# Ledger of designs, part 36: peptides against a protein of PDB entry 3MAZ

Target 1, 99 residues: chain A of PDB entry 3MAZ
Amino acid sequence: VLNPMPACFYTVSRKEATEMLQKNPSLGNMILRPGSDSRNYSITIRQEIDIPRIKHYKVMSVGQNYTIELEKPVTLPNLFSVIDYFVKETRGNLRPFIC
Target 2, 99 residues: chain A of PDB entry 3MAZ as posed
Amino acid sequence: VLNPMPACFYTVSRKEATEMLQKNPSLGNMILRPGSDSRNYSITIRQEIDIPRIKHYKVMSVGQNYTIELEKPVTLPNLFSVIDYFVKETRGNLRPFIA

## One batch from the design tools (peptide; aimed at target 1 E69)

Design b2_p28_6_s2 (made by RFdiffusion4, then SolubleMPNN; its pose is not in this set)
Fold by OpenDDE base, seed 5:
Structure b2_p28_6_s2 (fold): chain B 99 residues (1-99), chain A 28 residues (1-28)
Amino acid sequence: as target 1 above (99 residues)
Amino acid sequence: MPELVPISKEKLEERLKKLEEELKKKLE
């Protein structure tokens, strides 16, 4: 049995993720999605600090950990920690998309 | 509010290429 995934994980494409976030911004502004034919993942966010901005992050599976490909990469033990990192580092500005 | 800046596509490709080469070496 596979371990549970974060609630904001959806098997959608980059385009679909963008549409989801734009359509229902009140449900959250961050989703986790599968990478292309790999064990990696991607995170799509829609921040609206000044104007709506869509950004995509790559989350690489490295051994038993995950590295968020930021300008200054961050490695965490699991996907839940990855989501938590995005929430905490942005002081709650980013919230997992729950539908 | 802190902003999380994603790595540029160019830099990302460079990092991935380096990692692939290192892995290849370890498998030899």
Scores: peptide ipSAE 0.298, ipTM 0.722, DockQ to the pose 0.778
OpenDDE base, seeds 1, 2, 3, 4: peptide ipSAE 0.289, 0.289, 0.287, 0.287; ipTM 0.718, 0.715, 0.715, 0.714

Design b2_p28_6_s3 (made by RFdiffusion4, then SolubleMPNN; its pose is not in this set)
Fold by OpenDDE base, seed 4:
Structure b2_p28_6_s3 (fold): chain B 99 residues (1-99), chain A 28 residues (1-28)
Amino acid sequence: as target 1 above (99 residues)
Amino acid sequence: MPELVPISEEKLKEREEELKKKLEELLE
């Protein structure tokens, strides 16, 4: 079955996303969530390289594409590609949170 | 390990406004 949204998408707040990632690190460390009062999204991660670090990213919907608001922005065709980008760029360190 | 650096809050505000305008222009 094909889902319209990435498996790590949850309708949760920034706070809830942080708590989810902290409570069950074994389930993944990346969550995609709704943006505030907009068609945009946000990504919360809990990356463990040296110590646990929580970061939040803005994913802006522009036309039919999505731009990840990084120091060097990246535009991708869909949310699945956005998640894939986070996984690939971190060489698998980031993995979608699957509850 | 490679990391993804988020945009600063200051520049984020500006960039988001620019993107908003671009989107509005596309919908005109």
Scores: peptide ipSAE 0.297, ipTM 0.727, DockQ to the pose 0.772
OpenDDE base, seeds 1, 2, 3, 5: peptide ipSAE 0.296, 0.293, 0.289, 0.294; ipTM 0.721, 0.719, 0.716, 0.720

Design b2_p28_6_s4 (made by RFdiffusion4, then SolubleMPNN; its pose is not in this set)
Fold by OpenDDE base, seed 1:
Structure b2_p28_6_s4 (fold): chain B 99 residues (1-99), chain A 28 residues (1-28)
Amino acid sequence: as target 1 above (99 residues)
Amino acid sequence: MPELVPISEEELEERLKKLEEELEELEE
């Protein structure tokens, strides 16, 4: 049985996630979505520093933990911690998309 | 502000393979 998912989780494709973030940037700029044919996930962001930039990250489930596939990988105990990491590391620049 | 740099697809495949092998060993 799965625990509740983060509020920014949506069962959408990469394309749909991008469109959601572009259409309503005031609602947040980070979406968690399911990976294809696996228990893994992906995160799509629309970070606006100088110009809007779309990036995608892979979140791989390993045992009971999750690893954010960064240049320097980070392993966390749950998806809530994953979202928290993105928020904290960007000092609040990234915020979960709340529809 | 720190930038989160995603892994390349090439390195991702290698890393995933390694992690899966380690997980399998833990389950033995």
Scores: peptide ipSAE 0.215, ipTM 0.678, DockQ to the pose 0.734
OpenDDE base, seeds 2, 3, 4, 5: peptide ipSAE 0.214, 0.203, 0.031, 0.036; ipTM 0.675, 0.667, 0.441, 0.403

Design b2_p28_7 (made by RFdiffusion4)
Pose (drawn by RFdiffusion4):
Structure b2_p28_7 (pose): chain A 99 residues (1-99), chain P 28 residues (1-28)
Amino acid sequence: as target 2 above (99 residues)
Amino acid sequence: LPVPQEEAAPFHEPEAGTHQTTTPGPEE
């Protein structure tokens, strides 16, 4: 079976992820990347609801699950599920960045 | 070949999580 990283996962820095989203909005507005200084992960999004805004979120590895660090944390079993949550919670506003 | 985790993701129900950090939510 194939169990790769999500399609919007790139081994890029916070800065690189920000630049990728600004340069190619047509390709999506969400990138998953390695968490700086941890074995965890970060999500970087570019939303244009009111004005363009870059936001970063922490996705922590906890046991065999991942916890999205929100005001009310959400725990899911894998990274595909985390991407699905971000899409669902934003009602489809967030789309994975497919380079 | 099938991609089990991706195909199963829409069907995963979220659970209430516990904070792992002191600064939850979005960072601008």

Design b2_p28_7_s1 (made by RFdiffusion4, then SolubleMPNN; from b2_p28_7, 8 letters changed)
Fold by OpenDDE base, seed 2:
Structure b2_p28_7_s1 (fold): chain B 99 residues (1-99), chain A 28 residues (1-28)
Amino acid sequence: as target 1 above (99 residues)
Amino acid sequence: LPVPLLEQAPFVKPEEGEHQTDTPGPEE
């Protein structure tokens, strides 16, 4: 049986995710969504530090783990940990989009 | 903030970032 997905997971496209974050910033600024291939995902974020910035990250399924595609890749055991990583690394600036 | 870390290698390529959704997003 599959574990539940993080609350900020939505079966939306890159464009839809961007629109969701732009239209409802009070609900959060981070969305997990399906990637281009099965078992892969993407994270879309919208940060308003100096100006609103939309960025996307690949989360690649590697074996039983997930690797966030960064200059220095980060491998985590599950998608919940991936979300947690983004929250912690930004000291709470990023918050899962919950609607 | 460790923001610089998240500035690394953003996934930009549109064709690689798209996928088929279960349901379309809401209309305007």
Scores: peptide ipSAE 0.094, ipTM 0.675, DockQ to the pose 0.036
OpenDDE base, seeds 1, 3, 4, 5: peptide ipSAE 0.061, 0.036, 0.039, 0.039; ipTM 0.651, 0.672, 0.660, 0.617; seed 4 fails the geometry check

Design b2_p28_7_s2 (made by RFdiffusion4, then SolubleMPNN; from b2_p28_7, 11 letters changed)
Fold by OpenDDE base, seed 3:
Structure b2_p28_7_s2 (fold): chain B 99 residues (1-99), chain A 28 residues (1-28)
Amino acid sequence: as target 1 above (99 residues)
Amino acid sequence: LPIPLLESAPSVKPKEGEHQTDTPGPEE
C-alpha cells in the first residue's frame, strides 16, 4: 500500500521553496520538502506578522515517527500530523501551500 | 492575542530556523 504525501509536499530545494512562498503568498505559507536524506524532510514557512520572515525546520525520521527540530522537539506519527501541528500551533496562521 | 511562533532548535547559523538542506530540484 502506498500512502500519499501531504498536499504541500514538493520536491524542491530550500531556495525554490522560498521563491514559491514569496511569489504566491495567497496560496499558503508552508511547504514540506525533501531533506538531505531520503527519509528526512524540511518545512519552509513564510509568516507575515510584522514583517515577512522565512524559517526552515528540520523534520527527522525517527523509527516510524517524525521529530520536528524545535527548541522543545515534538514527535508525531506521520507527515500529515506534522503539517497539522504547524497549523494548529499557530492557530491557523500557517497554511499549507497548495499550488 | 499574539500569534504563536514556532522556535527552532538552536542553530550555528546567524538566523534562527535556517535549516540548510538544499535538495535537488525537479530538473534533476
Scores: peptide ipSAE 0.110, ipTM 0.684, DockQ to the pose 0.038
OpenDDE base, seeds 1, 2, 4, 5: peptide ipSAE 0.115, 0.109, 0.075, 0.090; ipTM 0.682, 0.681, 0.653, 0.677; seeds 1, 5 fail the geometry check

Design b2_p28_7_s3 (made by RFdiffusion4, then SolubleMPNN; from b2_p28_7, 12 letters changed)
Fold by OpenDDE base, seed 2:
Structure b2_p28_7_s3 (fold): chain B 99 residues (1-99), chain A 28 residues (1-28)
Amino acid sequence: as target 1 above (99 residues)
Amino acid sequence: MPIPLLENAPNVVPKEGTHQTDTPGPIE
């Protein structure tokens, strides 16, 4: 039994995530995916304001919370909040990839 | 307000050494 995951979570590699975002930009520009460790994750985004820019973030499981590995780290209670953080801080420019 | 690029957005700057930036490449 799996706990609920954000709709933009996909069991894909870094390369696959990049390709998904490039193929269907109208579906969103942010993917959550498994990290190298069992309880860790990564975020891949493709922001296209002037030119396409692809970035990958580490999301580390810390106890029952999650820390986004930012220059100024942010700890949040669940993965839904992690996605919300990226949406909020970019004022909606980043949107979860839904297919 | 204008939407900034992620690289210029102060609250979503990746930690040095923990992120990677890729350029667009060919897709299938």
Scores: peptide ipSAE 0.285, ipTM 0.706, DockQ to the pose 0.048
OpenDDE base, seeds 1, 3, 4, 5: peptide ipSAE 0.246, 0.214, 0.266, 0.264; ipTM 0.687, 0.664, 0.695, 0.693

Design b2_p28_7_s4 (made by RFdiffusion4, then SolubleMPNN; from b2_p28_7, 12 letters changed)
Fold by OpenDDE base, seed 1:
Formats: structure tokens, C-alpha cells, sequence
Structure b2_p28_7_s4 (fold): chain B 99 residues (1-99), chain A 28 residues (1-28)
């Protein structure tokens, strides 16, 4: 099976993504969703360490790559690598939301 | 070791409003 998009990609709004993560935390805590612009995306996470925290990230299409808008921007070759980045940086605390 | 937290990118939603700019787009 060849998937063109990561399994945690859903065509949902920021609000809907937040609600999905809140309602079913056992299914994961990270969603990739469309951005306001074509070929751009957003990441919504619900990280529970001390208390539940919802955060959002912009993932901008730059040429054939993707740049996560952080204080120190990170550019990656595909969206699968973007998801992997979030997983690795949190040592597995973030997991893709699989509904 | 503490679990790393990521920084949050600035919200595109206006402070005074609820209008979302991050909305679903067409699938290619």
C-alpha cells in the first residue's frame, strides 16, 4: 500500500483537529491538516506532560521540500519526514493520531 | 530525562476573534 500522505493527515480545521485530539487521546496526539494556502499545512498537537497543552505549527511548502516554522526553521524533504521530526524531537511522546 | 517540549508557532487566529485561517483545503 502506497500512501501519498501520512496516516495522521485529515482534512479538518484547526478547531476540528483540537476537538479530535481532546476526544480521543488514546488514538494519538498529533494531526497534520491543510493550511489556508495551497500546498501548505499545519500540525496540531496535544501534549500531556504536566497538563494538556494544544499547540499549532505551520508547515510551509518550499520548492519540493517543507519547512516547519520554528525559531530555528527546519526543512525536510517530505511530510513523512515532518511527522518523524516531531516524533523524534519529543522522544516518542508525540504520536500520529490514527482514527 | 525530561521529555522535550516544542515551541509554538504564532497563532494565525486574531486575538479578538475566532475566525480560523487554517481551514480544510482541496485534496490533490
Amino acid sequence: as target 1 above (99 residues)
Amino acid sequence: MPIPLLEEAPSVVPEEGEHQTDTPGPIE
Scores: peptide ipSAE 0.033, ipTM 0.608, DockQ to the pose 0.034
OpenDDE base, seeds 2, 3, 4, 5: peptide ipSAE 0.044, 0.032, 0.041, 0.033; ipTM 0.626, 0.607, 0.629, 0.624; seeds 2, 4 fail the geometry check

Design b2_p28_8 (made by RFdiffusion4)
Pose (drawn by RFdiffusion4):
Structure b2_p28_8 (pose): chain A 99 residues (1-99), chain P 28 residues (1-28)
Amino acid sequence: as target 2 above (99 residues)
Amino acid sequence: SVPELIPLYPVEHSFTDEGEPEEVPLDP
């Protein structure tokens, strides 16, 4: 079976992820990346609801699950599920960045 | 309306090289 990282996962820095989203909005507005200074992960998004904003979110590895650090944290079993949550919670506003 | 995603911890506010607002969560 294939069990890769999500399609929007790139081994890029916070700065590189920000630049990728600005340069190619047509390709999506969400990137999953390695978490700086941890074995965890970060999500970087660029939303254009009111004005363009870049936002970053922490996704923590906890046991065999991942916890999205939100006001009310959400725990899911894998990274595909985390991407699904971000898409669902934003009602489809967020789309994975497919380079 | 699209729900606002609110992080667990406060954020640092800054601007990108392109002048867009940027929000980065602070460590606990």

Design b2_p28_8_s1 (made by RFdiffusion4, then SolubleMPNN; from b2_p28_8, 12 letters changed)
Fold by OpenDDE base, seed 5:
Parts: sequence; structure tokens; C-alpha cells
Structure b2_p28_8_s1 (fold): chain B 99 residues (1-99), chain A 28 residues (1-28)
Amino acid sequence: as target 1 above (99 residues)
Amino acid sequence: MIPELVPLTPVKIGKTESGELEEIPLDP
């Protein structure tokens, strides 16, 4: 039994996620998607701090938690918390893509 | 200033099909 996924989760490829963010920036700039391996995920973002930049992050499933592979790794209990972290840490600059 | 989230793994700089800057992980 699985809990519902975050609203910004889409079963799309890296390329598709990139295109989604580029085509509809007003809908948000962060997408959670399946990783290459089962139980792992990836996050694709499109930030416009200086110029538009597409970045990808790995979210690794570790036991019952998830670790965001940042230079300073962060481990959280669920995917909702992962999304919240990205939003909070960027002071709202990153927002989940909702379509 | 917006805090930057730096990925753990090194990335290479490329361009998307639309021409936007993309940081591609070397170890996806």
C-alpha cells in the first residue's frame, strides 16, 4: 500500500520533464519523476535566477526514507517532505509544477 | 538572495533542444 504521490509527480522522462517546465513556466518549475532504478526518483527544476537553467537531482530511496543527493545530503521521511524541502530551502523560488 | 541547491555529483553544462542551459549529471 502506497501513499498518494506529491502533486508535482509525473511519470515522465528527463527530456519530457524538461519540456514541460520550459513550455509552461507559469505552472511551476519543479517536477518529481521516476528515476532510472525502481524506488528511486529524480527532480528536474527550471530556475531563472540569472538565466533559465535546467537542473536535475537524484532522490534515493534508503530504507524507509529518501535522501536528496545534494552536496550536503538531506534525508527525509517521505516524498512530500522532499518537495517541501526544495520549496522551503529556496524560499519559495521553487514551486511544484501543477497542471 | 536565493539559496542554491548544489547536486552531490558533478555536472556537465549543455543546452536543451530549445537552447536553454542545462546542467547534466555525469552520474545519472
Scores: peptide ipSAE 0.642, ipTM 0.929, DockQ to the pose 0.792
OpenDDE base, seeds 1, 2, 3, 4: peptide ipSAE 0.288, 0.298, 0.268, 0.438; ipTM 0.704, 0.776, 0.688, 0.870; seed 1 fails the geometry check

Design b2_p28_8_s2 (made by RFdiffusion4, then SolubleMPNN; from b2_p28_8, 14 letters changed)
Fold by OpenDDE base, seed 1:
Structure b2_p28_8_s2 (fold): chain B 99 residues (1-99), chain A 28 residues (1-28)
Amino acid sequence: as target 1 above (99 residues)
Amino acid sequence: MIPELKPLTPVEVSRDEEGVEVEIPLPA
């Protein structure tokens, strides 16, 4: 049985995700998207603290968990937890893009 | 100050024509 995906998941490319965030910043600033292969994902953000900055992160499937490829890697049990981590770690500055 | 999450992969930083700073991962 398939579980639902986070609301900010879209089947878009890196380029398309960037354009979505730039076009409608009021809808959120974080997108989850498919990675280069079947079981991996990527996260694109447009974070505006001083100036708008676009960054991309790899989310790698490891067993039944997911590892965010940060300078200090973090492993979490599901994609919902991955999104939650980005929100909490940035103290709410990052918000899921909801269209 | 709001925390920033740093990707594992080394990156290059540039600005597009709209002035947005873009951080792109370097080839592995």
Scores: peptide ipSAE 0.371, ipTM 0.820, DockQ to the pose 0.720
OpenDDE base, seeds 2, 3, 4, 5: peptide ipSAE 0.028, 0.200, 0.355, 0.159; ipTM 0.527, 0.618, 0.744, 0.570

Design b2_p28_8_s3 (made by RFdiffusion4, then SolubleMPNN; from b2_p28_8, 14 letters changed)
Fold by OpenDDE base, seed 3:
Structure b2_p28_8_s3 (fold): chain B 99 residues (1-99), chain A 28 residues (1-28)
Amino acid sequence: as target 1 above (99 residues)
Amino acid sequence: MIPELVPLTPVKVSKSESGEPVEIPLPA
């Protein structure tokens, strides 16, 4: 049985994710994508606070959980929680990219 | 103010002559 992935998950590279966010900012500003290894992921965001900034985060699978590689690491039970964390911590400024 | 999440690999975005956003990699 395979669980569904977050709606903002796309099998794209770092470069492709950046291009997607830059081309259609109205569709959202956060993408979840495959990492270097099959069980790891990366998140690319395009946040406009002072100036447009592209940032990339590593999401490492640790056991049955996932750890976001932040200055202060955060571990969550699933990828949906990871996306929720980014939305919540930015008070809704970050939104899943849906196309 | 909106909180900023500190990543490991940040990249700045500038604008081209046409006004389109252009990625500018930052040093690792």
Scores: peptide ipSAE 0.162, ipTM 0.569, DockQ to the pose 0.336
OpenDDE base, seeds 1, 2, 4, 5: peptide ipSAE 0.028, 0.028, 0.027, 0.025; ipTM 0.612, 0.587, 0.586, 0.564

Design b2_p28_8_s4 (made by RFdiffusion4, then SolubleMPNN; from b2_p28_8, 13 letters changed)
Fold by OpenDDE base, seed 2:
Structure b2_p28_8_s4 (fold): chain B 99 residues (1-99), chain A 28 residues (1-28)
Amino acid sequence: as target 1 above (99 residues)
Amino acid sequence: SIPELKPLTPVEVSYSESGELVEIPLPA
């Protein structure tokens, strides 16, 4: 059994995540999903600041922590903190997709 | 303004069928 995952985690592909965010923007605009590698993840967002923009981020498992592959990378202790970081740094503009 | 988080990897920009801007990390 997997350890508890953030509510916005879905076992979906990049394409499926994009479609989910596009179809139901009122449910949130951020999805955590499996990465290509076994213990890695990806985040897909749909920010609608000027125009709707879809972005994808790599979240790499590093030891017992996770590193968000940003221009200014950030390492956090768990996936919940990763989601919180995206919310906090965008001042609440990003919200986890809750289906 | 609302902050944006920039991915580390270079991105390819394209448009979805709905016309939304999509930024896709380039393969390593």
Scores: peptide ipSAE 0.417, ipTM 0.786, DockQ to the pose 0.802
OpenDDE base, seeds 1, 3, 4, 5: peptide ipSAE 0.364, 0.384, 0.375, 0.387; ipTM 0.758, 0.761, 0.754, 0.762

## One batch from the design tools (peptide; aimed at target 1 E69 E89)

Design b2_p29_1_s1 (made by RFdiffusion4, then SolubleMPNN; its pose is not in this set)
Fold by OpenDDE base, seed 5:
Structure b2_p29_1_s1 (fold): chain B 99 residues (1-99), chain A 29 residues (1-29)
Amino acid sequence: as target 1 above (99 residues)
Amino acid sequence: EEEEAKKKEEELEKERKENGKFLEEIREG
């Protein structure tokens, strides 16, 4: 069993995450899911600016921390901080998907 | 294989840059 996980974590595939976000946009627009490799994760977001867009971010487990794979990598102590980062960096426009 | 690895890394780098720009766009929007 896994340690406590963020509320927006779901054991779903990339495709399933996309479908969840498209089906119920009012519940949030960000999902944390298992990555292709053990101990790694992915963040899937859906946001409409000009048109609806879906993006996927890699979250790599490094030691006891997690690194968001961006041009300028961001390393955080836990997955809760990872979710918080996405929320704060977008001034709240990204919200964890809670069903 | 070396060529494929380099190409894959280049594609990932491009994706990271585009993903970053998207976050900035969301913040400003």
Scores: peptide ipSAE 0.688, ipTM 0.929, DockQ to the pose 0.783
OpenDDE base, seeds 1, 2, 3, 4: peptide ipSAE 0.687, 0.687, 0.686, 0.687; ipTM 0.929, 0.928, 0.928, 0.928

Design b2_p29_1_s2 (made by RFdiffusion4, then SolubleMPNN; its pose is not in this set)
Fold by OpenDDE base, seed 2:
Parts: sequence; C-alpha cells; structure tokens
Structure b2_p29_1_s2 (fold): chain B 99 residues (1-99), chain A 29 residues (1-29)
Amino acid sequence: as target 1 above (99 residues)
Amino acid sequence: MEEEEKRKKEEEEEERKKNGEFLREVREG
C-alpha cells in the first residue's frame, strides 16, 4: 500500500497530461503521472514564457527515495518533496494542477 | 549497438540539460 499521492498526481499518459494542462491552465501547470516502469514517475509542466512550452521530467525511484533526472540530479525522500522542489525552484511559478 | 547506445545517452543528457535551463527560465520569468 502506497502513501497518499500528491494532489497533482493523475493516472494519465504524457499526451493526456499535456491536454489537461492546455485545457485548464488556471488550475495549475504541473502534473505528476506514472512513468513507463513501475515505481517511476514523470512530471509534465506547461509554462508560457514567450510562448507556451511543455517539458517532461523523469522521476526515478531509487531505493527509498526519488531522483529528478536533471543535469544535476536531485534526490528527495518522497513525491511530495518532488512537487515542492519544482514549486520552490521556480519561485512559485509552477503550481500543481488541481482539478 | 554501441553507437546507438551512445546516441541515446547523448540525447538524454541534452534533454536533461535543456529541461534544467527551462526551469531557470521559468524561475526568472
């Protein structure tokens, strides 16, 4: 049994996550979703800087922690911390998608 | 096979780099 998931977690595909973010941008711009392998996840972000841009981040389950696959990997103890990282690192410009 | 694996690794590294740059852009925007 897994702990409660972050509110922005949805059992959706990459395409579906993109569509959700595009359809209701006022509800947030970040979704957590299942990865291709068990215990792994992906983060989908949609943010308009000059134009709307969509990025996907791998969140790998490593032991009891999770690692965000960046140039400089970031390891965190749980998925809530993963979401918090994205929010804090972007000064709150990223917000979890809540519908 | 080695060249294919190398190519995939390089593409993944570049994606991670660009993804990091994007987060910085989002922070500063």
Scores: peptide ipSAE 0.670, ipTM 0.918, DockQ to the pose 0.811
OpenDDE base, seeds 1, 3, 4, 5: peptide ipSAE 0.670, 0.670, 0.670, 0.670; ipTM 0.917, 0.917, 0.917, 0.917

Design b2_p29_2_s1 (made by RFdiffusion4, then SolubleMPNN; its pose is not in this set)
Fold by OpenDDE base, seed 1:
Order: structure tokens, then sequence, then C-alpha cells
Structure b2_p29_2_s1 (fold): chain B 99 residues (1-99), chain A 29 residues (1-29)
């Protein structure tokens, strides 16, 4: 079985994603969701380094790749790599939300 | 009216995400 989307992808709104992360933080703290436009996505995270903080990031579809909107944008070949980037960049602080 | 309000909301969200554009490592400090 080849899954086309990461396990932490959910067809939810920004608000719903926030609620999911708040209700069950033990299941992970990162959700990939549809963006406001067709081929774009958003990442919602809930980090608890000091205090719980919700942040959102834009992931733009560019050709066959995806670009994470950051001060220094990062372009990756697929959404799985996008999730991996968030995990690695935060040294495991971020973990995909698995419901 | 509702569409305009929705667009305003999306614009606000977009700007917020741009503001969060700092490196993830920095954001995790």
Amino acid sequence: as target 1 above (99 residues)
Amino acid sequence: EEEEKKEEEEKKKEEEMKENGRALEEASK
C-alpha cells in the first residue's frame, strides 16, 4: 500500500487542527492540512517548549515540489519530505499527529 | 459581503504565517 499523503494529513480547518492538537497532545503536535487554495497546504504545530504555542506555516505547491514558507524558504520533492523536515529541523520536538 | 470578510480573514492568516517565517529552529527556542 502506497499512501499518497503523510499520516498526519487531515482534511481539517485551521481551527479544527488546533483543537485536535490541544485535545490530544500525546498523539503528536504537527498536522498537515489543506491550504486555502487547491494545491497548497498548511502545517499547524503546537509546541510546548516554554508554554503551549500554536503556529501555522504555509506549504506551497511549486511544480512537482513543495516550498515551505520560511524566512529562508525550503523546497522539497514531496509532502513526506516536508514532514520529515519539520521533524528533523526541530530535532524531534515536532512529531506528526497520529490519530 | 461574506466573501469579502473571508478574504480579509485569509489575508490576515497569510500575513501571520509570513511572520512565522523565521527558521524552525529559531521558532523552537
Scores: peptide ipSAE 0.434, ipTM 0.811, DockQ to the pose 0.309
OpenDDE base, seeds 2, 3, 4, 5: peptide ipSAE 0.275, 0.398, 0.311, 0.261; ipTM 0.746, 0.790, 0.760, 0.749

Design b2_p29_2_s2 (made by RFdiffusion4, then SolubleMPNN; its pose is not in this set)
Fold by OpenDDE base, seed 2:
Structure b2_p29_2_s2 (fold): chain B 99 residues (1-99), chain A 29 residues (1-29)
Amino acid sequence: as target 1 above (99 residues)
Amino acid sequence: EEEEKELKEKKELEEERKQNGEDLKEASK
């Protein structure tokens, strides 16, 4: 299937994403969602290293690329690469939420 | 007052970015 968006992309709000991750942690702990009123996106994660922690990241569309807004920004060619980055950077701790 | 509110939000965003970066690194251990 030719999908233009990652499987963990859902048209949900920050609140809804948080609830999804909390209700079904076995399905994954990372969701990609649309930005409020823009062409940008956001990543919501729920990590359980010591205790469950919800975090949000801004993913800004820059030209044909995407930049994850961190203290030291990371620019990637597409949203699939963005998801891949989060998975690899955490050595598999983060996994896309699939339902 | 609006300027003060904007400044506060900017500072909170900056702290979030820093903490998020550290959390990702910690998760990779």
Scores: peptide ipSAE 0.224, ipTM 0.692, DockQ to the pose 0.592
OpenDDE base, seeds 1, 3, 4, 5: peptide ipSAE 0.106, 0.160, 0.160, 0.189; ipTM 0.635, 0.705, 0.650, 0.692

Design b2_p29_2_s3 (made by RFdiffusion4, then SolubleMPNN; its pose is not in this set)
Fold by OpenDDE base, seed 3:
Structure b2_p29_2_s3 (fold): chain B 99 residues (1-99), chain A 29 residues (1-29)
Amino acid sequence: as target 1 above (99 residues)
Amino acid sequence: SLEELLKKLKEEEEEERKKNGEDLEEASK
């Protein structure tokens, strides 16, 4: 069985992703979605550490890898690794949105 | 306890967020 995309990937806009996360926070707080360009993606998260906060991150395709556009860029081999990175770096605070 | 651990974790997460909280201008429409 080949899984081409992470389970939290949805073909939705920034606004739609935000609404999804706000309406059903119990299902997760992280969505992977198409970026402005065909081979790029964006990640939308909704954290509730102190107050609800929506953040968006750019994931750029670089050859066969992907780079998360952060102050200190992080390059990973695939989108599954990108999702895993967000989960691990936040010690489980971020969880993929699964509906 | 778990509750104590969660409190410490949230505190650490808040500190990290304050250090590099960034929201990129990615238009996905």
Scores: peptide ipSAE 0.038, ipTM 0.569, DockQ to the pose 0.042
OpenDDE base, seeds 1, 2, 4, 5: peptide ipSAE 0.029, 0.028, 0.035, 0.029; ipTM 0.576, 0.585, 0.621, 0.576; seed 5 fails the geometry check

Design b2_p29_2_s4 (made by RFdiffusion4, then SolubleMPNN; its pose is not in this set)
Fold by OpenDDE base, seed 1:
Structure b2_p29_2_s4 (fold): chain B 99 residues (1-99), chain A 29 residues (1-29)
Amino acid sequence: as target 1 above (99 residues)
Amino acid sequence: DEEEAKEEKEKALEEERKKNGRDLEEASK
């Protein structure tokens, strides 16, 4: 079954995403959401390495690819790859939020 | 055990960031 968007994508605001992650941490700690008035996206995470930490990342639509806004930008071919990047980079610490 | 697990995860994350030169600790403004 092919899905057009990653399972952790939700049409929610930054605040709503934060609340979702806080209320149900057992379901995952990473949400992909739409950017404001654009074709871009954002990722909200809630890591609990030491204490709960909420962070947000910009995922810019560039042509047919996506670039994660970091000091050293990372460009990937699709949103599924973006999610995979966050999972692999953290060695499984980040997991897509599935409800 | 829980503390050890957290420490290991933090170490792994840090090592990976250093390895690839990327910084996932950087949050969007």
Scores: peptide ipSAE 0.167, ipTM 0.662, DockQ to the pose 0.060
OpenDDE base, seeds 2, 3, 4, 5: peptide ipSAE 0.154, 0.130, 0.081, 0.143; ipTM 0.648, 0.592, 0.605, 0.609

Design b2_p29_3_s1 (made by RFdiffusion4, then SolubleMPNN; failed a check: the pose's geometry; its pose is not in this set)
Amino acid sequence: EEKKAKEEEEKKLKEERKENGKALKEASK

Design b2_p29_3_s2 (made by RFdiffusion4, then SolubleMPNN; failed a check: the pose's geometry; its pose is not in this set)
Amino acid sequence: EEEEERRKKLEEEEKERKENGEALKEASK

Design b2_p29_3_s3 (made by RFdiffusion4, then SolubleMPNN; failed a check: the pose's geometry; its pose is not in this set)
Amino acid sequence: DALEELRRRLEEEEEERRENGRALEEASK

Design b2_p29_3_s4 (made by RFdiffusion4, then SolubleMPNN; failed a check: the pose's geometry; its pose is not in this set)
Amino acid sequence: MEEELRRQLEEELKKQREENGKALKEMSK

Design b2_p29_4 (made by RFdiffusion4)
Pose (drawn by RFdiffusion4):
Structure b2_p29_4 (pose): chain A 99 residues (1-99), chain P 29 residues (1-29)
Amino acid sequence: as target 2 above (99 residues)
Amino acid sequence: EEKEEEERKEATREFIESGEKREKEEEEE
């Protein structure tokens, strides 16, 4: 079976992720990346609801699950589920960045 | 369609706000 990282996962820095989203909005507005100074992960999004904003979110590895650090944290079993959550919770506004 | 667009924008704003609130709480700790 194939169990890769999500399609929007790139081994890029916070800055590189920000630049990728600005340069190619047509390819999506969400990137999953390694968490700086941790074995965890970060999501970087570019949303154009009111004005373009870049936002970053922490996704923590906890046991065999991942916890998205929100006001009310959400725990899911894998990273594909985390991407699904971001898409669902923003009602489809967030789309994975497919380079 | 107009209603759906308003609900989509509002859900995105609430989602972003929840992340900002959690970040602020972590900085206060």

